# Designs tried in a protein design run: peptides against a protein of PDB entry 5VVV. Part 5

Target 1, 276 residues: chain A of PDB entry 5VVV
Amino acid sequence: FLCGVVEGFYGRPWVMEQRKELFRRLQKWELNTYLYAPKDDYKHRMFWREMYSVEEAEQLMTLISAAREYEIEFIYAISPGLDITFSNPKEVSTLKRKLDQVSQFGCRSFALLFDDIDHNMCAADKEVFSSFAHAQVSITNEIYQYLGEPETFLFCPTEYCGTFCYPNVSQSPYLRTVGEKLLPGIEVLWTGPKVVSKEIPVESIEEVSKIIKRAPVIWDNIHANDYDQKRLFLGPYKGRSTELIPRLKGVLTNPNCEFEANYVAIHTLATWYKSN
Target 2, 276 residues: chain A of PDB entry 5VVV as posed
Amino acid sequence: FLCGVVEGFYGRPWVMEQRKELFRRLQKWELNTYLYAPKDDYKHRMFWREMYSVEEAEQLMTLISAAREYEIEFIYAISPGLDITFSNPKEVSTLKRKLDQVSQFGCRSFALLFDNIDHNMCAADKEVFSSFAHAQVSITNEIYQYLGEPETFLFCPTEYCGTFCYPNVSQSPYLRTVGEKLLPGIEVLWTGPKVVSKEIPVESIEEVSKIIKRAPVIWDNIHANDYDQKRLFLGPYKGRSTELIPRLKGVLTNPNCEFEANYVAIHTLATWYKSN

## One batch from the design tools (peptide; aimed at target 1 L82 D116)

Design b1_p9_3 (made by RFdiffusion4)
Pose (drawn by RFdiffusion4):
Structure b1_p9_3 (pose): chain A 276 residues (1-276), chain P 9 residues (1-9)
Amino acid sequence: as target 2 above (276 residues)
Amino acid sequence: SYPEPIPPE
C-alpha cells in the first residue's frame, strides 16, 4: 500500500539535499513512497524527450541511492502529454530511451502522467486511434511491457478528478475506455471530486472504482500552495475518512512548495496512515 | 500553451 509524498507542483522544485531530509522524515514516520514529478524540472515535462546530462545523471543516481538507504520507494514520473505524437514510432521510441536511461540509475518504479493537456489530437493520431483515451492507454501499456512490467507503475489520466469528467464520472467515454483497456498491473492516480478536494466521500471513491476497475491512487492536493502566492497550509490532514485506507491503493500528498512548511502536512498524513 | 496551477473553486 503506497503512502507518502508527490513533489508534483508548479514552481522551483526541491533540491537533492531537501529530498534526502525528506526521505529521513518519511522513514521516522513510516511512509513508504516518493513520486518525483515536479512540473518545472524541464526534463520531466517541457523537454521530456531529452536525456539527462552527465552531471544531472550523477545527481539522480545519488538521489535514487539515498532512497534505498532509507528504504523509501522512488517512483519516477514523465509527462509527454503536451506535444507527443502517440502514433509515430520514433516518438514512442524516444520515450523508451529516456525511461531506459533512468532505469539504469536504479529506478524500478515508474509513472506516466497525462494531467492538464489539450484534450484533442494531431491529424496524424486521429487516424491510427479511435479516441484520445485509446492513444494514451496504448502507449502506457506498450511502455508497461517494455520495462519488464515493473512492480509499481502509475497512470495519471487527463480526467483525474470528479469535476474534470465529461459529462460525469459514471458514463464518461474517456474513463470507460481506461478501466477496460488499461492493464491490471498499472495503477490509476485520482485527485478527489475536485482538483483540491475539501473532502473525499467514501461514496465518491467507491463510485470511481466502478469505471476504473481498480482502487485508485490519490494524488492529494489538500496542502498544495502553488496556485496562490499569498497562501500556505500548515493545517492537519483532514476531510479524508479513515475508512478509505481499505478502498485505496494509496495516497501521495502534493504539499506546499516551501519544503520546511511541510512538517504538519506529512506528519498528520503519517498518523492517519496508522489507524488503518 | 503551457498549463498553470489550478486554484480551488

Design b1_p9_3_s1 (made by RFdiffusion4, then SolubleMPNN; from b1_p9_3, 3 letters changed)
Fold by OpenDDE base, seed 3:
Structure b1_p9_3_s1 (fold): chain B 276 residues (1-276), chain A 9 residues (1-9)
Amino acid sequence: as target 1 above (276 residues)
Amino acid sequence: MLPVPIPPE
């Protein structure tokens, strides 16, 4: 069971010292996972093709080593979906080289994120792939196999919540393709009925699990505030029955952008997880 | 992820 934090918000990323402090807190609270997915990290999303510099490489190696020191699984995410051409073998090779570099930093766990992108494939991809889901699954499976089938590999769908599913969760052709074609060792991220789910009912997890043919990892935006700069959510982790735990592969909270605001959010997640 | 603003309670 993956339990911890995703740094998955828009806005100023956390500094390396905040991330190391997070790892110390995660270990202390018996949490086990950190997903590196800061949307405004240039080489994560907008410039995903660009290799890390020597200085950036040293920082990432130090961060990954710190995660290992605190027994935290460091998952490196990349979000190529803004401008990748899925059918172009050069794009696939560029993605492979980027993940090879991160593997050299000592990273062993990875994620491919296709959240917050246009659903329209380019003309070249439409000639090769039957749907957007087929294109995403093809590259994800190829990368997963290329990396030697790492123990932890995550996929974030474009339809990552109930409100983004067309026509709905149980009938989505996109999620059906993901469930049928994504290799079984790849985990699927999900935010619940909404992007920010006030509640995640057990029945909603049973519904999505049926179509994706696996238990999801919750990307939990309950404490997210990147969408409203006037909001600071300091309340406890709530609206999730402990009956979800046996029905999930994990829970990763995407908390407030303000690192100092997240004590209650992360601590109450840890209490919730240990209550089962 | 772009959270849709939950209407303020």
Scores: peptide ipSAE 0.108, ipTM 0.745, DockQ to the pose 0.229
OpenDDE base, seeds 1, 2, 4, 5: peptide ipSAE 0.085, 0.072, 0.078, 0.080; ipTM 0.796, 0.794, 0.792, 0.792

Design b1_p9_3_s2 (made by RFdiffusion4, then SolubleMPNN; from b1_p9_3 with Y2L E4V)
Fold by OpenDDE base, seed 2:
Structure b1_p9_3_s2 (fold): chain B 276 residues (1-276), chain A 9 residues (1-9)
Amino acid sequence: as target 1 above (276 residues)
Amino acid sequence: SLPVPIPPE
C-alpha cells in the first residue's frame, strides 16, 4: 500500500530542504511514499525532453538518497503529454533517455502523467493509434518494459476523476482501453469523483476499479490549494472511509503549496491509514 | 496544450 505525499501542484515547487523534511515526517508517521510531480518543475513537464544538468543531477541524487535514508519510496514522475508525439520513435527514445538518467540517480520507481492535457492526438498519432488512450498506453507499456518492469510504476490518466470521464466512469472508452491494454503491473492514479473530491465514496472506487481492472492509487487533492494559494486547507484528512483502504493500492495526498501548512493534512492521513 | 490549474470542484 502506497501512502504519502504527491508534490503535484502548480506553482513554486518545494525546495530540497523541504522535501528532506517531508521524508523525515513521512517516516515518523509511518508513511512510505513520495511522488515527485511538481507541475512547474521545468524538466518534469514543460521541458520534459531536457536532461538534467550536472548540478540538477547532484540535487536529485541527494534527494533520492535522502528518501532512501528515511525509507521513503521516491517515485519520479514525468508529464510529457503537453507536446509529445506518441508515434515518433525519437520522442519515445528521448523519454527513455530521460528516465535512464533518473535511474542513474538511484531512482527505481516511476510515473507517467497524462493529466491536465487536451484529449486530442496530433495528425501523425491519429494515423498510428486508434485513440488517445491507445497512444498513452502504448508508450507507458513500452517505457515500463524498457525500465525492466520496476516494482512501482504509475500511470495518471487524462480522465483522472469522475467529472473528466466521458460519458461517465463506467462507460468511458478511454478508461476501458486503459484497463484492458495497460500492463497489469502498472498502477493507475485516480482522484475520485471530482478534481477536488470532498468525499470519495466506496462505490465510486468500486466503479473505477472495475473499468481499469485494478485497485487505483488515489491522488488526493483534498488539501490542494494551487487553484487559490490565498487559501490554506488546514483541516483533517476526511470524507474517505477506512473501508477504502482494502480497495486501494495507495493514497498520495497533493497538499497545500505552502509546505509549512501541511502538518495536519499529512498527519491525519497517517492516522487514517493506521486506523484500518 | 497549456497547463490548467486544479479547479476548486
Scores: peptide ipSAE 0.067, ipTM 0.798, DockQ to the pose 0.788
OpenDDE base, seeds 1, 3, 4, 5: peptide ipSAE 0.060, 0.036, 0.057, 0.057; ipTM 0.799, 0.740, 0.794, 0.795

Design b1_p9_3_s3 (made by RFdiffusion4, then SolubleMPNN; from b1_p9_3, 3 letters changed)
Fold by OpenDDE base, seed 2:
Structure b1_p9_3_s3 (fold): chain B 276 residues (1-276), chain A 9 residues (1-9)
Amino acid sequence: as target 1 above (276 residues)
Amino acid sequence: ALPVPIPPE
């Protein structure tokens, strides 16, 4: 069971010292996972093709080593979906080389994120793939196999919550393709009924689990504030029954952008997890 | 396509 934090917000990413402090807190609270997915980290998303510099590499190696020191699984995410051509072997090779570099930093767990992108393929991809889901699954499976089928590999769908599913969760051709074609060792991220789900009913997890043919990892935006940084979400982790735990592969909270605001958010997630 | 931030609810 993956339980911890996804740094998945828009805005200024956390600094390395904040991330190290996070790992210390996660360990103390018996949480086990950090997903590196900061939307405005240049080489994560907008410039995903760009290799890390020597200085950036040293920082990431230090960060990954710190995660290991605190027994936190460091999952490196990349979001190539803004401008990748899925059918182009050079793009696939570029993605492979980027993840090879991160593997050299000592990273063993990875994620491919296709959230917050247009649900359209370019003309070249339309000639090769039957749908956007087929394109995403193809590259995700290829990367997963290329990396030697790492123990933890995550996929974030473009339809990552109920409100983004067309026509709905249970009938989504996109999620059906993901469920049928994504290799079984790849985990699927899910956010619940909405982008910011006040509640995640058990029935909603049963519904998505059926179509994706696996228990999801929750990307939980309950404490996310990137959409309104004038607000801090200081309340407890709530609106999630502990009956979800046996039906999930994990829960990763995407909390407030302000690192210092997240004590209650993360601590109460830990309490929730241990209450099962 | 432009990124879409998390909308407020």
Scores: peptide ipSAE 0.069, ipTM 0.797, DockQ to the pose 0.699
OpenDDE base, seeds 1, 3, 4, 5: peptide ipSAE 0.062, 0.042, 0.060, 0.059; ipTM 0.797, 0.756, 0.802, 0.800

Design b1_p9_3_s4 (made by RFdiffusion4, then SolubleMPNN; from b1_p9_3, 4 letters changed)
Fold by OpenDDE base, seed 5:
Structure b1_p9_3_s4 (fold): chain B 276 residues (1-276), chain A 9 residues (1-9)
Amino acid sequence: as target 1 above (276 residues)
Amino acid sequence: ALPKPIAPE
């Protein structure tokens, strides 16, 4: 069971010292996972093709080493979906080289994120792939196999919540393709019925699990404030029955952008997790 | 505006 934090918000990423402090807190609270997915890390998303500099490499190696010191699984995410051409072998090779670099930093767990992108394929991809889901699954499976089938590999679908599913969760052709064709060792991220789910009913997890043919990892936006930085979400982790725990592969909270605001959010997630 | 389609609902 993956339980911890995803740094997955838009806005200024946390500094390395905040991330190290996070790992210390995660260990202390018996949490086990950190997903590196800051949307405004240029080399994560907008410039995903660009290799890390020597200085950036040293920082990431230090961060990954710190995660290991605190027995936290460090998952490196990349979001190529803004401008990747899935059918172009050069793009696939570029993605492979980027993840090879991160593997050299000592990273062993990875994620491919296709959230918050346009649902339309380019003309070249339409000639090769039957749908956008087929294109995403193809590259994800290829990368997963290329990396030697890492123990933890995550996929974030474009339809990552109930409100983004067409016509709905159980009938989505996109999620059906993901469920049927995504390799079974790849985990699927999900935010619940909504992008920000006030509640995540057990029945909603049973519904999505059926179509994706696996238990999801919750990317939980309950404490996310990137959409309204005038608000801080300081309340406890709630609206999630502990009956979800045996029906999930994990829970990663995507909390407030302000690192200092997240004590209650993360601590109460830990209490929730340990209560089962 | 942030590109994330996240809003208080």
Scores: peptide ipSAE 0.078, ipTM 0.828, DockQ to the pose 0.536
OpenDDE base, seeds 1, 2, 3, 4: peptide ipSAE 0.075, 0.074, 0.064, 0.077; ipTM 0.818, 0.817, 0.793, 0.821

Design b1_p9_4 (made by RFdiffusion4)
Pose (drawn by RFdiffusion4):
Structure b1_p9_4 (pose): chain A 276 residues (1-276), chain P 9 residues (1-9)
Amino acid sequence: as target 2 above (276 residues)
Amino acid sequence: SLRESYYSE
């Protein structure tokens, strides 16, 4: 069961030294996972086809090392959603070559994120693929095979919370396609009824497990402050029923950008991780 | 911006 932090916000990402202290903290409080997905670390999203330079690679390896030294599982995320051409094989290949490079840093766990992308396709893609959801699942599956079908592997859908489902959660062509075609070994990230959920009703998640055909992994935006300059969140982890742990694969907290402000955010996540 | 789009409901 996956529990911990996702560094998944817009803005100045954390540095290696902050992530080491993060791992030591996750262990002092018995959490198991860190998802690396900062939106503005350019090679994660904006320039996803680009390989890490020599010194960048030294940094990532040293990072994946301290993750094992503290036994925190490290999941690497990549976001091709902005401009990838799903049908073109050169494009599919560059993704593998990039995911290969990181595999050789010590990385076993991977994620493909597709949040916040323009919902329609290029002229070339609309031929080979029936729908937008078809294209993503095809590449997510093909990639899931190539890496030797890894232990933990996440998929973040374009429709990733209740508000964002067209027309509703239950009868959505995008969501229908995912639960049926996406592989049973691939996890699905979900964010609650809204992007920043005030509460996560047990009925809403049971509802979601209907169409996704899985217990989804929560990308929790409760303490995220990247959307309002004036705002910071030092409150407890709240509005999440303890009865949820049995029904979910995991909860990864996407916290405040200011690293040291995240003490309460992670500790309260940790106490609640107990009690179920 | 992308950030604003992300949190737009």

Design b1_p9_4_s1 (made by RFdiffusion4, then SolubleMPNN; from b1_p9_4, 5 letters changed)
Fold by OpenDDE base, seed 5:
Structure b1_p9_4_s1 (fold): chain B 276 residues (1-276), chain A 9 residues (1-9)
Amino acid sequence: as target 1 above (276 residues)
Amino acid sequence: SLNDRFWSE
């Protein structure tokens, strides 16, 4: 069971010292996972093709080493979906080389994120792939196999919540393709009925699990505040029955952008996780 | 997107 934090917000990323402090807190609270997915990290999303510099490499190696020191699984995410051409072998090769570089930093767990992108394929991809889901699954499976089938590999779908599913969760052709064709060792990220789910009912997890043919990992936006900079979510982790735990592969909270605001959010997630 | 999160509340 993956339980911890995703740094998955828009806005100023956490500094390396905050991330190390997070790992210390996660260990202390018997949480086990950190997903590196800061949307405004240039080489994560907008400039995903760019290799890390020597200085950036040293920082990432230090961060990954710190995660290991605190027994935290460090998952490196990349979001190529803004401008990748899925049918172009050069793009696939560029993605492989980027993940090879991160593997050299000592990273062993990875994620491909296709959240918050246009659903339209380019003309070249339409000639090769029968749908956007087929294009995403093809590259994800190829990358997963290329990396030697790592123990933890995550996929974030473009339809990552109930409200984004067309026509709905149980009938989505996109999620059906993901469920049928995504390799079984790849985990699927999900935010619940909404992007920010006030509640995640058990029946909603049973519905999505059926179509994706696996238990999801919750990307939990309950304490996310990147959409409203005037609000801080200081309340406890709530609106999730402990009956979800045996029906999930994990829960990763995407909390407030302000690192200092997240004590209650993360501590109460840990209490929730230990209560089952 | 940030907007998608805002509209989902």
Scores: peptide ipSAE 0.062, ipTM 0.817, DockQ to the pose 0.337
OpenDDE base, seeds 1, 2, 3, 4: peptide ipSAE 0.060, 0.057, 0.052, 0.051; ipTM 0.813, 0.810, 0.778, 0.796; seed 3 fails the geometry check

Design b1_p9_4_s2 (made by RFdiffusion4, then SolubleMPNN; from b1_p9_4, 4 letters changed)
Fold by OpenDDE base, seed 1:
Structure b1_p9_4_s2 (fold): chain B 276 residues (1-276), chain A 9 residues (1-9)
Amino acid sequence: as target 1 above (276 residues)
Amino acid sequence: SLNERFWSE
């Protein structure tokens, strides 16, 4: 069971010292996972093709080493979906080289994220792939196999919540293609019925699990505040039955952008997880 | 940029 934090918000990424302090807190609270997915980190999303510099490499190696010291699984995410051409072998090779570099930093766990992108494929991809889901699954499976089938590999779908599913969760051709064609060793991220789910009913997890043919990892936006910078979400982790735990592969909270605001969010997630 | 993630709710 993956339990911890995803740094998955828009806005200023956390600094390396905040991330190290997070790992110390995660270990202390018997949580085990950190997903690196900061939307405004240039080489994560907007400039995903760009290799890390020597200085950036040293910082990432130090961060990954710190995660290992605190027994935290460090998952490196990349979000190529803004401008990748899935059918272009040069794009696939560029993605492979980027993940090879991160593997050299000592990273062993990875994620491909296709959240918050246009559903339209370019003309070249339409000639090769039957749908957007087929294009995403093809590259994800190829990368997963290229990396030697790492123990932890995550996929974030474009339809990552109930409100984004067309026509709905149980009838989505996109999620059906993901469930049928995504390799079984790849985990699927999900935010619940909504992007910011006030509640995640057990029945809603049973519905999505059926179509994706696996238990999801919850990307939980209950404490996310990147959509309203005037608000801090300081309340406890709530609206999730402990009956979800045996039906999930994990829970990763995407908390407030302000690192100092997240004590209650993370501590109450840990209490919830241990209450089962 | 405002997060397109939250414009769709």
Scores: peptide ipSAE 0.069, ipTM 0.816, DockQ to the pose 0.527
OpenDDE base, seeds 2, 3, 4, 5: peptide ipSAE 0.064, 0.058, 0.052, 0.066; ipTM 0.813, 0.775, 0.798, 0.814

Design b1_p9_4_s3 (made by RFdiffusion4, then SolubleMPNN; from b1_p9_4 with R3N S5R)
Fold by OpenDDE base, seed 1:
Structure b1_p9_4_s3 (fold): chain B 276 residues (1-276), chain A 9 residues (1-9)
Amino acid sequence: as target 1 above (276 residues)
Amino acid sequence: SLNERYYSE
C-alpha cells in the first residue's frame, strides 16, 4: 500500500530542504511514499525533453538519497502530454533518455502523467493509433518494459476522475482501453468522483476498479489549494471510509502549495491509514 | 489559469 504525499500542484515547487523535512515527517508518521510531480517544475512538464544539468543532477541525487535515508519510496513523475507526438520514435527515445538519466540518480520508481491535457491527437498520431488511450498505453507500456519493469510504475489517465469520463466511468471507451491494454504491473492514479472530491464513496472505487481492471492509487486533492491560493485547507483528512483501504493500491495526498500549512493534512492521513 | 480550468469544480 502506497501512502504519503504527491507534490502535484501548480505554483512554486517546494525547495529541496522542504522535501527533506517532508521525508522526515513521513517516516515519523509511518508513511512510505513521495511522488515528485510539481507542475511548474520546468523539466517535469513544459520542458520535459530537457536533460538535467550537472547542478540539477546533484540536487536530485541528493534528494533521492535523502528519501532512501528516511525509507521513503521516491517516485519520479514526468508529464510529456502537452506536446509529445506519440508516433514519433525521436520523442519516445527522448523520453527514454530522460528517464535513464533519472535512473542513474538512483531512482527506481517512476510515473507517466497524462492529466490536464487536451483529448486531441495530432494528425500523425491519428494515422498510427486508434484512439488517444491507445497512444498513451502504447508509450507507457514501452517505457515500463524499457526500464526493466520497475516494482512501482504509475500512470495518470487523462480521464482521472468521474467528471472527466465520457460518457461516464463505467462506459468510458478511454478507461476501457486503459484497463484492457495497460500492462498489469502498472498502477493507475485516480482523484475520485471529481478533481477535488469532498467524498470518495466505496461504490465509486468499485466502479472505476472494474473498468481499469485493478485497484487505483488515489491522488487526493482534498487539501489542494492551487486553484484558489487565497484559501488554505487546514482541516483533517475526511470523507474517505477506512473500507477504501483494502480496495486501493494507495493514497497520495496533494496538499496546499504552502509547505508549512500541511501538518494537519498529512498527520490526519497517517492516522486514517493506521486506523485499520 | 490551467489549475482553475481543472480544479475549480
Scores: peptide ipSAE 0.114, ipTM 0.851, DockQ to the pose 0.611
OpenDDE base, seeds 2, 3, 4, 5: peptide ipSAE 0.086, 0.061, 0.080, 0.077; ipTM 0.841, 0.812, 0.839, 0.839

Design b1_p9_4_s4 (made by RFdiffusion4, then SolubleMPNN; from b1_p9_4, 4 letters changed)
Fold by OpenDDE base, seed 2:
Structure b1_p9_4_s4 (fold): chain B 276 residues (1-276), chain A 9 residues (1-9)
Amino acid sequence: as target 1 above (276 residues)
Amino acid sequence: SRNERFYSE
């Protein structure tokens, strides 16, 4: 069971010292996972093709080593979906080289994120793939296999919550393709009924699990505040029955952008997790 | 997206 934090917000990423402090807290609270997915980290998303510099590599190696020290699984995410051509072997090779570099930093767990992108494929991809889901699954499977089928590999769908599913969760051709074609060793991220879900009912998890043919990992935006710079979400992790735990592969909270605001959010997630 | 999160509250 993956339980911890996804740094998945828009805005200023956490500094390395904050991330190290996070790992210490996660360990102390018996949480086990950190997903590196800061939207405004240039080489994560906008410039996903760009290799890390020597200095950036040293920082990431240090960060990954710190995660290991605190027994936190460091999952490196990349979000190539803004401008990747799925059918272009050069793009696939570029993605492979980027993830090879991160593997050299000691990273063993990875995620491909296709959240917050347009549903349109380019003309070249339309000639090769039957749908956007087929394109995403193809590259995800290829990367997963290329990396030697790492123990933890996550996929974030473009339809990552109920409100983004067309026509709905249970009937989504996109999610059906993901469920049928995504290799079974790849975990699927899910956010619940909405992008910010006040509640995540058990029935909603059963519904999505059926179509994706696996228990999801929750990317939980309950404490996310990147959409409103005037608000801090300081309340407890709530609106999730503990009955979800046996029906999930994990829960990763995407909390407030302000690192210091997240004590209650993360601590109460830990309490929730341990209460089962 | 950032905006979509706002609308999804």
Scores: peptide ipSAE 0.090, ipTM 0.857, DockQ to the pose 0.325
OpenDDE base, seeds 1, 3, 4, 5: peptide ipSAE 0.084, 0.072, 0.085, 0.087; ipTM 0.852, 0.833, 0.853, 0.855

Design b1_p9_5 (made by RFdiffusion4)
Pose (drawn by RFdiffusion4):
Structure b1_p9_5 (pose): chain A 276 residues (1-276), chain P 9 residues (1-9)
Amino acid sequence: as target 2 above (276 residues)
Amino acid sequence: SYPTPIPPE
């Protein structure tokens, strides 16, 4: 069961030294996972086709090392959603070459994120693929095979919270396609009824497990502050029923950008991780 | 256009 932090916000990402202290903290409090997905580390999203330079690689390896040294599982995320051409094979190949490079840093766990992308496709894609959801699942599955079908592997859908489902959660062509075609070994990230969920009703998640055909992984935006300059969140982890742990694969908290402000955010996530 | 953070409703 996956529990911990996702560094998944817009803005100045954390540096290696902050992530080491993060791993030491996750262990002192018995959490198991860190998802690397900072939106503005350019090679994660903006320039996803680009390989890490020599010194960048030295950094990532030293990072994946301290993750094992503290036994925190390290999941690497990549976001091709902005401009990838799903049908073109050179594009599919560059993604593998990039995912290969990181595999050789010590990385066993991977994620493909598709949040916040323009919902339609290029002229070339609309031929080979029936719908937008078809294209993503095809590449997510093909990639899931190539890496030797890894232990943990996440998929973040374009429709990733209740508000964002067209027309509703239950009869959505995008969501219908995912639950049926996406492989049973691939996890699905979900964010609650809203992007920043005030509460996560047990009925809402049970409802979601309907169409996704899985217990989804929560990308929790409760303490995220990247959207309002004046705002910071030092409150407890709340509005999440303890009765949820049995029904979910995991909860990764997407916290404040200011690293040291995240003590309460992670500790309260940790106490609640106990109690179920 | 590049996406931006989404605030709460």

Design b1_p9_5_s1 (made by RFdiffusion4, then SolubleMPNN; from b1_p9_5 with Y2L T4K)
Fold by OpenDDE base, seed 2:
Structure b1_p9_5_s1 (fold): chain B 276 residues (1-276), chain A 9 residues (1-9)
Amino acid sequence: as target 1 above (276 residues)
Amino acid sequence: SLPKPIPPE
């Protein structure tokens, strides 16, 4: 069971010292996972093709080593979906080389994120792939296999919550393709009924699990404030029955952008997890 | 458009 934090917000990423402090807290609270997915980290999303510099590599190696020291699984995410051409072998090779570099930093767990992108493929991809889901699954499976089928590999769908599913969760052709074609060893991220879900009912997890043919990992935006930085979400982790735990592969909370605001958010997630 | 949709109040 993956339980911890996704740094998945828009805005200023956390500094390395904050991330190290996070790992210390995660360990102390018996949480086990950190997903590196900061949207405004240039080489994560906007410039996903760019290799890390020597200095950036040293920082990432240090960060990954710190995660290991605290027994936290470090999952490196990349979000190529803004401008990747899925059918272009050069793009696939570029993505492979980027993840090879991160693997050299000692990273063993990875994620491909296709959240917050347009549903349209370019003309070249339309000639090769039957749908956007087929394109995403193709590259995800290829990368997963290329990396030697790492123990933890995550996929974030473009339809990552109920409100983004067309026509709905249970009938989504996109999620059906993901469920049927995504290799079984790849985990699927899910956010619940909404982008920010006040509640995640058990029935909603059963519904999505059926179509994706696996238990999801929750990307939980309950404490996310990137959409309104004038607000801090200081309340407890709530609106999730502990009955979800046996129906999930994990829960990763995407909390407030302000690192210092997240004590209650993360601590109460840990309490929730241990209450099972 | 905002990269992340604002949740309804």
Scores: peptide ipSAE 0.085, ipTM 0.824, DockQ to the pose 0.523
OpenDDE base, seeds 1, 3, 4, 5: peptide ipSAE 0.072, 0.060, 0.077, 0.074; ipTM 0.816, 0.793, 0.819, 0.818

